# Peptides against a protein of PDB entry 4N78: the designs that were tried, part 14

Target 1, 186 residues: chain A of PDB entry 4N78
Amino acid sequence: HFQVICRLLGYQGIAVVMEELLKVVKSLLQGTILQYVKTLMEVMPKICRLPRHEYGSPGILEFFHHQLKDIVEYAELKTVCFQNLREVGNAILFCLLIEQSLSLEEVCDLLHAAPFQNILPRVHVKEGERLDAKMKRLESKYAPLHLVPLIERLGTPQQIAIAREGDLLTKERLCCGLSMFEVILT
Target 2, 155 residues: chain B of PDB entry 4N78
Amino acid sequence: MAELQMLLEEEIPGGRRALFDSYTNLERVADYCENNYIQSADKQRALEETKAYTTQSLASVAYLINTLANNVLQMLDIQASQLRRMESSINHISQTVDIHKEKVARREIGILTTNKNTSRTHKIIAPANLERPVRYIRKPIDYTILDDIGHGVKW

## One batch from the design tools (peptide; made by RFdiffusion4, then SolubleMPNN)

Design b1_p9_3_s2 (from b1_p9_3, 4 letters changed)
Fold by OpenDDE base, seed 4:
Structure b1_p9_3_s2 (fold): chain B 186 residues (1-186), chain C 155 residues (1-155), chain A 9 residues (1-9)
Amino acid sequence: as target 1 above (186 residues)
Amino acid sequence: as target 2 above (155 residues)
Amino acid sequence: MKLPMFQPP
């Protein structure tokens, strides 16, 4: 689904969705969640000492349950605050999955374009083979597929310009060095 | 453009008119041949004349049809070439627009990106001393330690 | 060769 969304929205659509999600997350964090956190801080026991280990695990649990009774019984915490936290979590996950999906699409595009852009795969060299010779052979094999040089030789000035721009756009992808998810986390 | 216009406005309509005129002429020739054959004392001569006129008429019509057909084909070729040129132009414009849109889109999404911190993965310095896997000796949990904890009903 | 248009007599 996320791959389809990425394909459908493209860079522009993804940008718009991400911006709106960030606004929503910001609103949730600075609004309702912040208010509940403040309230929780107010009702939090000022002094919560560790009970003696002699009470055993059940006794310790009961102690903390008693100390936190007001928080545990706060119904809005479960219904509203936790829901908002889930929404924030879902938004974060959504952003992560979109970025991952986009990266996959970009990598696929790069791989598909590679033969046409003089980007050669790393060749496995068996014992006794010269890497240079194999690479040269590979270069020669794909040389006729180099799009920009081909268009420069056969195309009109307008076609050449378009080919160069297209080549640049194909090479420059977000996955090469940019992260959107890191911005969301800041 | 001038050639296409000439074909559309002059040559093809002219060729069509010529064919219509030829039809009328053929009818006249047929009438002539019929009357000539009926009135002629030498039927063989009249027949040979009719054959000659028929051959000539057929040749003329064939020529007119061929000329018209060639003009139509030429017209279609020119139109096809024009369409291809138009298509090419439209494609170039479309590609230019798409590239522009893509650049705009990339700028927009770029604002939402930061450089991937290649966090120098701290070389997990493998601890020099591979801690020998401490053989997990399963010490049985002595649950009797819990026998004194809780009001269990001593049966 | 432009075949002359047959002109009926």
Scores: peptide ipSAE 0.034, ipTM 0.771, DockQ to the pose 0.005; fails the geometry check
Fold by OpenDDE base, seed 3:
Structure b1_p9_3_s2 (fold): chain B 186 residues (1-186), chain C 155 residues (1-155), chain A 9 residues (1-9)
Amino acid sequence: as target 1 above (186 residues)
Amino acid sequence: as target 2 above (155 residues)
Amino acid sequence: MKLPMFQPP
């Protein structure tokens, strides 16, 4: 699903969605969640000492249950606060999954373009074979597919310009060094 | 431009008229040959003359058709070339617009990005086993798979 | 070779 979303929205659509999600998250954090956290801090026991181990696990549990009774009985905590936290969590996960999906799409694009951009994979060399010789042979084999040089030789000035720009856009991808998710976490 | 105009306005219409005139002339020749054969005392000579006219008329028609056909083909070639040029121009504009849109989109999303800290994140090791290109069987996307994912607002 | 247009007599 996220791959399809990435394909459908493109860079622009993803940017818009991410921006709106950030606004929503900000609103939730600074609004409702902050208010509930403040309320929780007010009702939080100022002094909660560890009970003696002699009371056993049940006694210790009862102790904490009693100390936190006001929090546990705060119905809005479960229905509203936790729901808002889930929404924030979902937003974060959404952003992460979108970035991952986008990165996969970009990598695929790079791989598909590679033969046309003189980007060749390192070939496996058997014992006794020279890597350089194999690479040269591979380069020679794919040399006619190099798009930009081909267009520079045969194309119009306008076509050359478009080819160069297209080549650059193909090479420059977010996955090469940029992260959206890190921005969302800050 | 001048050549196409000449073909459209002069050569092709002229060729069509010539072919039509040839049709009318052929009827006259046929009438002549029939009458000549009926009236001639030497039927053999009249027949040979008819054969000669038939050969000449067929050759003439063939020439007219060939000339007209060549002119039409030439016209079509010129038009096809014009269409290709127009298509090329449209494609160029379209590509320019697409590149521009892409640049804008990249700037927009770029604002929402930061440099990856090159921590040794696991090289996306291309799976060593290039899974055999599984014949992409377009499976319908089951959108219900995500129904259980997320605890957001149930609509 | 331009074949002459046949003109009936």
Scores: peptide ipSAE 0.031, ipTM 0.765, DockQ to the pose 0.006
Fold by OpenDDE base, seed 1:
Structure b1_p9_3_s2 (fold): chain B 186 residues (1-186), chain C 155 residues (1-155), chain A 9 residues (1-9)
Amino acid sequence: as target 1 above (186 residues)
Amino acid sequence: as target 2 above (155 residues)
Amino acid sequence: MKLPMFQPP
């Protein structure tokens, strides 16, 4: 699904969605969640010391349940605050999955473009074969597919310009060194 | 452009008119040949004249058709060439627009990106001394080990 | 060669 979304939205659509999601997340964090956190901090027991281990796990649980009774019984915490946290979580996950999907699409594009851009994979060399000779043969084989040199030789000035720009745009992908998700985490 | 216009406005219509006129002329020639044959005392001569007129008429019509056909073909070739040029121009414009849109889109999404902290994963220098695989001795998790780390109130 | 247009008599 996320791959399809990435394909449909493109960079522009993704940017718009991400910006809006960031706004929503910011609104949730600075608004409702912050308010609840402040309230929770106010009602939090000032002194919450670990009970003695001698009480065992059940006793310790009861102790904390008693200390946090007011928080646990706060109905809005469950219905509103936790829901908002889920929304934030979903937004984060959405952003992550979009970035991952976009990266996959970009990698696929790069791989598809590679033969046309004189980017050749390192070939496996069998014992006794020279890597250089094999690579040269491969280069020679794919030389006619090199788009920019081909257009430079046969194309109009306008076509050459377009080809160069297209080549550059194809090479410059976000996945090569940029992260959207890291921005979301800051 | 001038050549196409001339073909469309003058040559092709002119050729069509010429064919129409030729039709009328052929009818007149036929009538003449018929009458000439009927009235002539020398039927053989009249027949030879008719053959001559027929041959000439057919040649004329063939010429007119050929000329018209060539003009139409030329017209179509010019139009086809114009269409190809227009298509090329449209494609170039389209590509330019697409590139521009892509650049804009990339700028927009770029604002939402930061450089990947490629933490140069420190080459995990394999410690020179491969610590002998310490036999995993399943020690029961002593949960009491954490009891001393907390500021538990020592009663 | 332009074939002369047949002119009826």
Scores: peptide ipSAE 0.033, ipTM 0.779, DockQ to the pose 0.005
Fold by OpenDDE base, seed 5:
Parts: C-alpha cells; structure tokens; sequence
Structure b1_p9_3_s2 (fold): chain B 186 residues (1-186), chain C 155 residues (1-155), chain A 9 residues (1-9)
C-alpha cells in the first residue's frame, strides 16, 4: 500500500502529506497533549514511594491504584489524551513507512537506470579469471546503452541538455544520503 | 513551406480541375466519335479514329491521375514531416516541463530532509584471531533459565 | 514525356 501511495503521490505529493502531518502532530503536541500533561502534573502525587514488599502484589497494586485514583478516574485521559498520542504515533509510523517505501522505489529506479549510466555491479570472478578483463568485457557489452554519450553523439543540443539533466536527476536520489524521518523526530 | 503551398493552392486544385475538364472533354470526344461513325461512309476509318482517340484519352487521364496522385503523396510526405517536427518540439517542451516539475518537487521534499547520520558503524574490527568457527554445538535451550522470570505457580 | 492534353479537335 505504501509503495502505491509513493508512486501515486510522487515527491511533491509526499512532501505535502508530510508537511500536513507535521502540522497535525505539532498541533496535537503543543495543544491538547500539552494541556493534559500539565493537568496530570498538577494532580500527580508529590510523593509516590514504593510500598513495603510485605503488602504483596495485590496490596502494592491497591496502593498505587489509590495514589493514582484521580488520574485513573480522569475519563478524558483515555478518550482524548491517549487517542491523540495514538494519532501522533500513527503519524510517525506513517512517515517511517513512506520513507522506507520511497527508498525502495528509488533504489529500483537506480538499478534500472544503472546499465544506461555505465554503473555496473562488480561481477563474481571464478578462479583463474581476471576481474579487470571481465569488467572490461562487461563494460564493452553495455557501452552501446550509455544514454548520455549516445545522445551527445547523435542528438540535438536540446536533447543533449535534457539527457544530461535527466541523468543527474536519476543519480541524485533521497535514498543516497537524505532522511525525512530524522527530521520528523527532531 | 513554399512547396507545400504550391501543392495545396495550385498543383492539386489544378490537377483536379484538369480531371474534371478531361471528363467533359471525354464526353465530347465520345459524342464526336459516335457522330463521326454514323455519318462516315468509311466505317473502318471512323472506327480506327475512335480507337486512336480512346487510347489517347485513356493515356491522358492516366497521366493526369498519376500526376495528381504523386502531388498528393508529396503533399502528405511534407505534412508528415512537418508533423514529426512539431511532435519533436512538443516532446522537448514536455520533457523540459517535466524536468522542471521534478526539480520543484525535489526542492519541496528536500526541505523535509536532513543528512543521514551515518553513524560510523564502529568498524567491527574483525578480531585479529578469527576464532575458528566454533562448530555450532546445538546446546539444548535450557528453559530453566526462564523459571525465575515467570509467575510460575510453585506447586 | 508530358502527354499533351488531348484537345478534341
């Protein structure tokens, strides 16, 4: 699903969605959640010490239940505050999954473009074969597919310009060194 | 451009008119041949003359059709070439626009990105002594280690 | 050879 979303939205659509999500998260954190946290801090017991082990597990639970009664009985905590926290969590997860999906799509694009850009993987060499010779042979095999040199040789000036720009845009991807998720966490 | 214009405005319309005129002329020739045959004392000569006119007329029409057809084909070739050039131009514009849109989109999303902190994964310095792969001895999982973690009802 | 336009006599 996230892969499809990435394909449909593209960079622009993803940017818009991420910006809006960040606004929502900011609004939730600075607004509702902050207010509830302040309220909770006011009602929080000033001294909450661990009871003696002699009370056993039930007694300890009852102790904490009693100490936190005002918090537990705060109905809006569950219905509003925890819901908002869930929404924030979902937004974070959404951003993570979108970035991962986008990265996969970009990697696929890079791999598909690689033969046309003279980017060849290191080939496995059997015992007795020279890596250099095999790589040269591979390069020679794919040399006719090199798009930019081909267009430079056969194309118009406009086509050459477009090909160069396209080549650059193909090589420069977010997955190569940029993270959206890190920005969301800050 | 001048050639196409000449074909469209002069040669092709002229050829069409010539064909229509030829049709009218053929009708006149036919009438002439018929009358000539009826009035002529020498029917054989009249017939030979008719044959000659028929052959000439057919040749003339064939020539006119061929000329017109060639002119139309030439016109179509020129137009096809023009369309191809126009298509190429449109494609170039489209590609330029797409590249621009892509650049804009990348700038927009770029605002939402930061450099990946490649935490220098500590070079796992391979310990100098490659411990010989200790033969994986399947040690039975001692589940007794978990006995102290769970609320096990000590019976 | 431009076949002369057949001019009916």
Amino acid sequence: as target 1 above (186 residues)
Amino acid sequence: as target 2 above (155 residues)
Amino acid sequence: MKLPMFQPP
Scores: peptide ipSAE 0.035, ipTM 0.774, DockQ to the pose 0.005

Design b1_p9_3_s3 (from b1_p9_3, 4 letters changed)
Fold by OpenDDE base, seed 3:
Structure b1_p9_3_s3 (fold): chain B 186 residues (1-186), chain C 155 residues (1-155), chain A 9 residues (1-9)
Amino acid sequence: as target 1 above (186 residues)
Amino acid sequence: as target 2 above (155 residues)
Amino acid sequence: PFLPAFQPE
């Protein structure tokens, strides 16, 4: 599903969605969640000392349950605050999954373009074969597929300009060094 | 442009008219040959003349068809070339627009990105002292020790 | 950003 969304939205659509999600997250965090956190801080026991270990695990649990009774019984915390936190979490996960899906698509594009851009994979050399000879053979095999040099030789000035620009855009992808998710986390 | 116009307006219509006129003329020649054969005392001579006219007529029609066909082919080639040029122009414009849209889109999403900090994963220096995995001997927690401390509702 | 194509003008 996320792959389809990435394909449908493209860079522009993804940018718009991410921006709106950030606004929603900000609104939730600075609005409702902040208010609940403030309320919780007010009802939080000012002094909660660790009970003596002698009370055992059940006694300690009861102690904390009693100290936090007002928080546990706060019905709006479960219904509204946790729901808002879930929404924030879902938004973050959505952003992560979109970025991952986009990265996969970009990698696929790069791989598909590679033979046309003189980007060759390292060939496995069997014992006794010279790596250099194999690489040269591979380069020679794919040399006719190099798009930009081909167009530079045979194309019009306009075609050359478009080809160069297209080549640059093909090489430059977010997955090469950029992250959206890191921005979302800050 | 001038050549295409000449082909469309003069040469091809002219060739079609010539071919039509040739058809009419052939009917006249046929009538002549028939009448000549009927009226001639020398049937052999009349037949030879008919053969000669038939050969000439066939050659003439063949020439007219060939000329017309060549003109039509030339016209089509010129039109095809014009269409290819137009297509190329449209494609160039389309590609330019697409590239521009892509650049705009990339700038927009770029605002929402930061450089991947390949932070050298700080080698989590495993604390040198491999704390011996203290075999967590799960000592059963004897909960009976707590029976005396709380306002226990005696179940 | 690292990539020129994604840099804001």
Scores: peptide ipSAE 0.115, ipTM 0.783, DockQ to the pose 0.623
Fold by OpenDDE base, seed 2:
Formats: sequence, structure tokens, C-alpha cells
Structure b1_p9_3_s3 (fold): chain B 186 residues (1-186), chain C 155 residues (1-155), chain A 9 residues (1-9)
Amino acid sequence: as target 1 above (186 residues)
Amino acid sequence: as target 2 above (155 residues)
Amino acid sequence: PFLPAFQPE
């Protein structure tokens, strides 16, 4: 599903969605969640001493239940605050999954474009084979597919310009060094 | 442009008209040859004249057809060339627009990105010496050591 | 790596 979304939205659509999600997250964090956190801090027991181990697990649990009774009974915490936290969590997960899916698409695009851009894969050399010979063979095999040099030889100046720009745009992808998710976490 | 116009407006229509006119003329020639043969005392001479007219007529028609065909082919070639030029222009514009849109989109998403902190993954220098997998001897965590530090229930 | 295509002018 996320792969399809990435394909449909493209860079522009993803940017718009991410911006809106960031706004929503910011609004939730700075508004409702912050208010609840402040309230919780006010009602939190100032001194929460560890109960004596002699009370056993049930007694310790009861102790904490008693200490946190006001927090547990705060109905709005369960209904509103947790819901907002869920929304924030979902937004973060959504952003993560979109970025991952986008990265996969970009990698696929790079791999598909590689033969046309003189990007040769690292050849696994079996024992006894000359790496240089394999690389030369590979280079020779894909040399006719190099798009930019081909167009530079046969194309019009306009076609050459477009080919160069297209080549550059194909090579430059977010997955090469940029992260959106890190921005979201900050 | 002038050549195409001439072909479309003058040469091809003219050639078609000429072919049509030739048809009517051929009928007249045929009638003449038939009558001449019937009326002539010298049938051999009349036959030779008919052969001559037939040859001339066929040659004329062949010429007209060939001329018209060549004009039509020329017209089609010119039109094909014009279409190719138009296609090329449209493609160029389309590609330029697409590239521009892509650049805009990239700038928009770019503002939402930061450089990946290449955590200096310390090249886990594979220790040259593959230390033999130290058999994780799961030493059972002796929890009894903690018995003396905490107020644990001594049994 | 510097990706100029994603940088604002």
C-alpha cells in the first residue's frame, strides 16, 4: 500500500502530506498533550517512596495504585490524551513507512537506470577469474546503452541538454544522503 | 510550404482531371479505330494504325499515372516530415515541462530533509583474528549474590 | 553527498 501511495503522490505529493502531518503533530504536542503533561506533573506525588518489599507484589501494586489514583481516575487522560498520542504515533509511523517505501522505489529506479548511466555493479569474482577482464567485458556490454554519450553524438543541442538534466535528476535521489524521518523526530 | 500547396491545390487535382479526360479521349480513339477498320479496304494498314494509337494511348495513361503517383508520394513525404517536426517540438516542450515540475517537486520535498548522519560507523574492523566464537557459556546469573544487598526474605 | 537538486536555490 505504501509503495502505491509513493508512486501515486510522487515527491510533491509526499511533501504535501508530510508537511500537513508535521503540522498536525506539532499542534497535538504543543497543545493538548502538553496541557495534559503539565496537569499530570502537578498531580504527581512529590514523594513516591518505594514501598517496603515486605508488602509483596500485590501490596506494592496497591500502593502505586493508591499513589496514582488521581491519575488513573482522570478520565480525559484515557480518552483524549491517549488518543492524541495514538494519532502522533500513527503519524510518525506513516512518515517512516513512506520514507522507507520511497527509498525502495528510488533504489529500484537507480538500479534500472544504472546500465544506461555507466554505473557498473560490483562484480563478484569467483576464484581464478580476473576482475579486470570481467569488468571490461561488462563495460563493453553496456557501453552502447550509455544514453548521455549516445545523445551527445546523435542528438540536437536541445536533446543533449534534456538528456543531461534527466541524467542528473536520475542520479540524485533522497536515499543517497537525505532523510525526512530525522526531521520529523526533531 | 509553397511546394505542398502547389501539390495539393494544383498538381494532384490537375493530374486527376487529366486522367479523367484521358478516359474520354480513349473512348474516342477506340471509336475511331473501330470505324476506320470497318471502312478501310486495306485491313492490314488499319490494324497497324490501331496498334499505333493503342500504344500511344497506353503510354500516355502510364505517364499520367506515374506523374500523379509521384506527386502523391511527394505530398505524403512532405506531410510526414511536417508531422515529425511537430512531434519533436511537442516532445521537447513536454520534456522541458516535466523536468521543471520535477525540479519544483524536489525543492519542495528537500525542505523536509536533513543530511543523514552518517554515524561514523566505526568500521567494525573485523578483528583480524576471528576470535573463536567464545562459547557463550551462559553462566547462570547467580541471583543469590543479590540476597545480601537487599531486604530480601531469607527463608 | 550533496544533492543540489533537493536544495533550495
Scores: peptide ipSAE 0.146, ipTM 0.776, DockQ to the pose 0.728
Fold by OpenDDE base, seed 4:
Structure b1_p9_3_s3 (fold): chain B 186 residues (1-186), chain C 155 residues (1-155), chain A 9 residues (1-9)
Amino acid sequence: as target 1 above (186 residues)
Amino acid sequence: as target 2 above (155 residues)
Amino acid sequence: PFLPAFQPE
């Protein structure tokens, strides 16, 4: 589904969706979640000492449950705050999955374009084979497929310009060095 | 353009009219030949004349058909060439527009991107104090206390 | 890698 969404929206559509999601997340974080966090901080016990390890995990859990009883019983926290946090989480996950899907598409595009752009795959050298010889053979095999040189030789000036621009756009992909998700986390 | 217009407006219609006229003329020639054969005392001569007229008429029609056919073919070739040129022009414009749209889109999404920082693996500082293995008294943890925490799917 | 196509003017 995310792959289809990425294909449908393209870079522009993804950008718009991401921007809107960021706005929503920001609004949720700075609005309702912040208010609940402030309220929770006020209700938090002033002194919460770590119980002795001798009480074991159950005893420690019961201790903290007792100390946080008022917070746990706060109905609005469970209904509104957690829902908003779920929405934020879903938005983040959505962004992550969109970026991953986009990266996959970009990688596929790069792989498909590689033979036409003089990008040769790393050849596994078996024992006894010269890497240089294999690379030369591969280069010779794909040389006729180099699109930009081909168009430069056979095309009109306008076609050459378009081909060069297209080549550049094909080579430049987000997956090559950019991340949207890191921006979302900040 | 002028050549195509001449073909469409003058030469092809003219050729069609000429063929229709030739049909009418052939009918007249046929009638003449028939009457001449009936009235002529020398039937052999009349037959030879009929053959001559038939050959001439056939040659004329063949010429008219050939001329018209060539004009139609020429018209089609010109139209095909024009269509190819138009297609090429449209393709160039379309590609230019697409590239421009792509550049705009890339700028827009670029605002939402940052350089992939190779996250320095934060050295998980192992807490210096190895907590002495406290004798695990396995008291069963009653997890029922957590039943009210979270919307677990009640199976 | 510098991706100028994605950089804001």
Scores: peptide ipSAE 0.186, ipTM 0.772, DockQ to the pose 0.641
Fold by OpenDDE base, seed 5:
Structure b1_p9_3_s3 (fold): chain B 186 residues (1-186), chain C 155 residues (1-155), chain A 9 residues (1-9)
Amino acid sequence: as target 1 above (186 residues)
Amino acid sequence: as target 2 above (155 residues)
Amino acid sequence: PFLPAFQPE
């Protein structure tokens, strides 16, 4: 599903969605959640000491329940605050999954473009074969597919410019060194 | 452009008109030949004359058709060439627009990105010795780094 | 890696 979304939205669409999500998250954090946290801080017991172990687990639980009674009975905490936190969590997860899916798509694009860009993956060498010989063979095999050199030889100046620019854009992907999720976490 | 215009506006229509006129003329010639044959005392001479007119008429029509056909073919070739040039131009514009849109999109998403904190585990102690700029050896993109990101279908 | 395409002008 996320892969389809990434394909459908593209960079621009993803950017828009993420920006809006960030706005929503910011609004939730700075608004409702902050207000509830402030309220909770006001009603929080100033002194909450660990009860004596002699009370046992049930007694300790009852003690904390009593100390936190006002917080537990705060109906809006469950209905509003926790829901907002859930929304924030969902938004973060959504962003993470989108980025991951986008990265996968970008990698696929890079892999598909690689033969045309003289980018060869390291081939698994079977025992007894020289890596260099295999790589040279692969290079020779794909040499006719090198798009930019081909267009430079046969194309118009405009085509050459477009090809070079396209080649650069193809090589530069977010997955190569950029992270959106890290921005969301800060 | 001038050649195409001449073909479209003058040569081809003119050729078509010439064929139609030829048809009318042929009918007149046929009538003449028929009447001449009937009225002539020398039927053999009249027949030979008819044959001559027929041959001439056929040759004339053949010439007109050939000329018209060649003009039409030439017109089509010119138009095809023009269309190809137009297509090329449109493609270039389209590609330019697409590249521009892509750049805009990339800038937009770029503002939402930061450099991946590669845990600089090892302080690459810059070796004091400025090793000669190692020729940019195109490090093959190690795609194995991506093996861990996807649900690798372990085959 | 420097990705100029994603950097703000």
Scores: peptide ipSAE 0.129, ipTM 0.775, DockQ to the pose 0.753

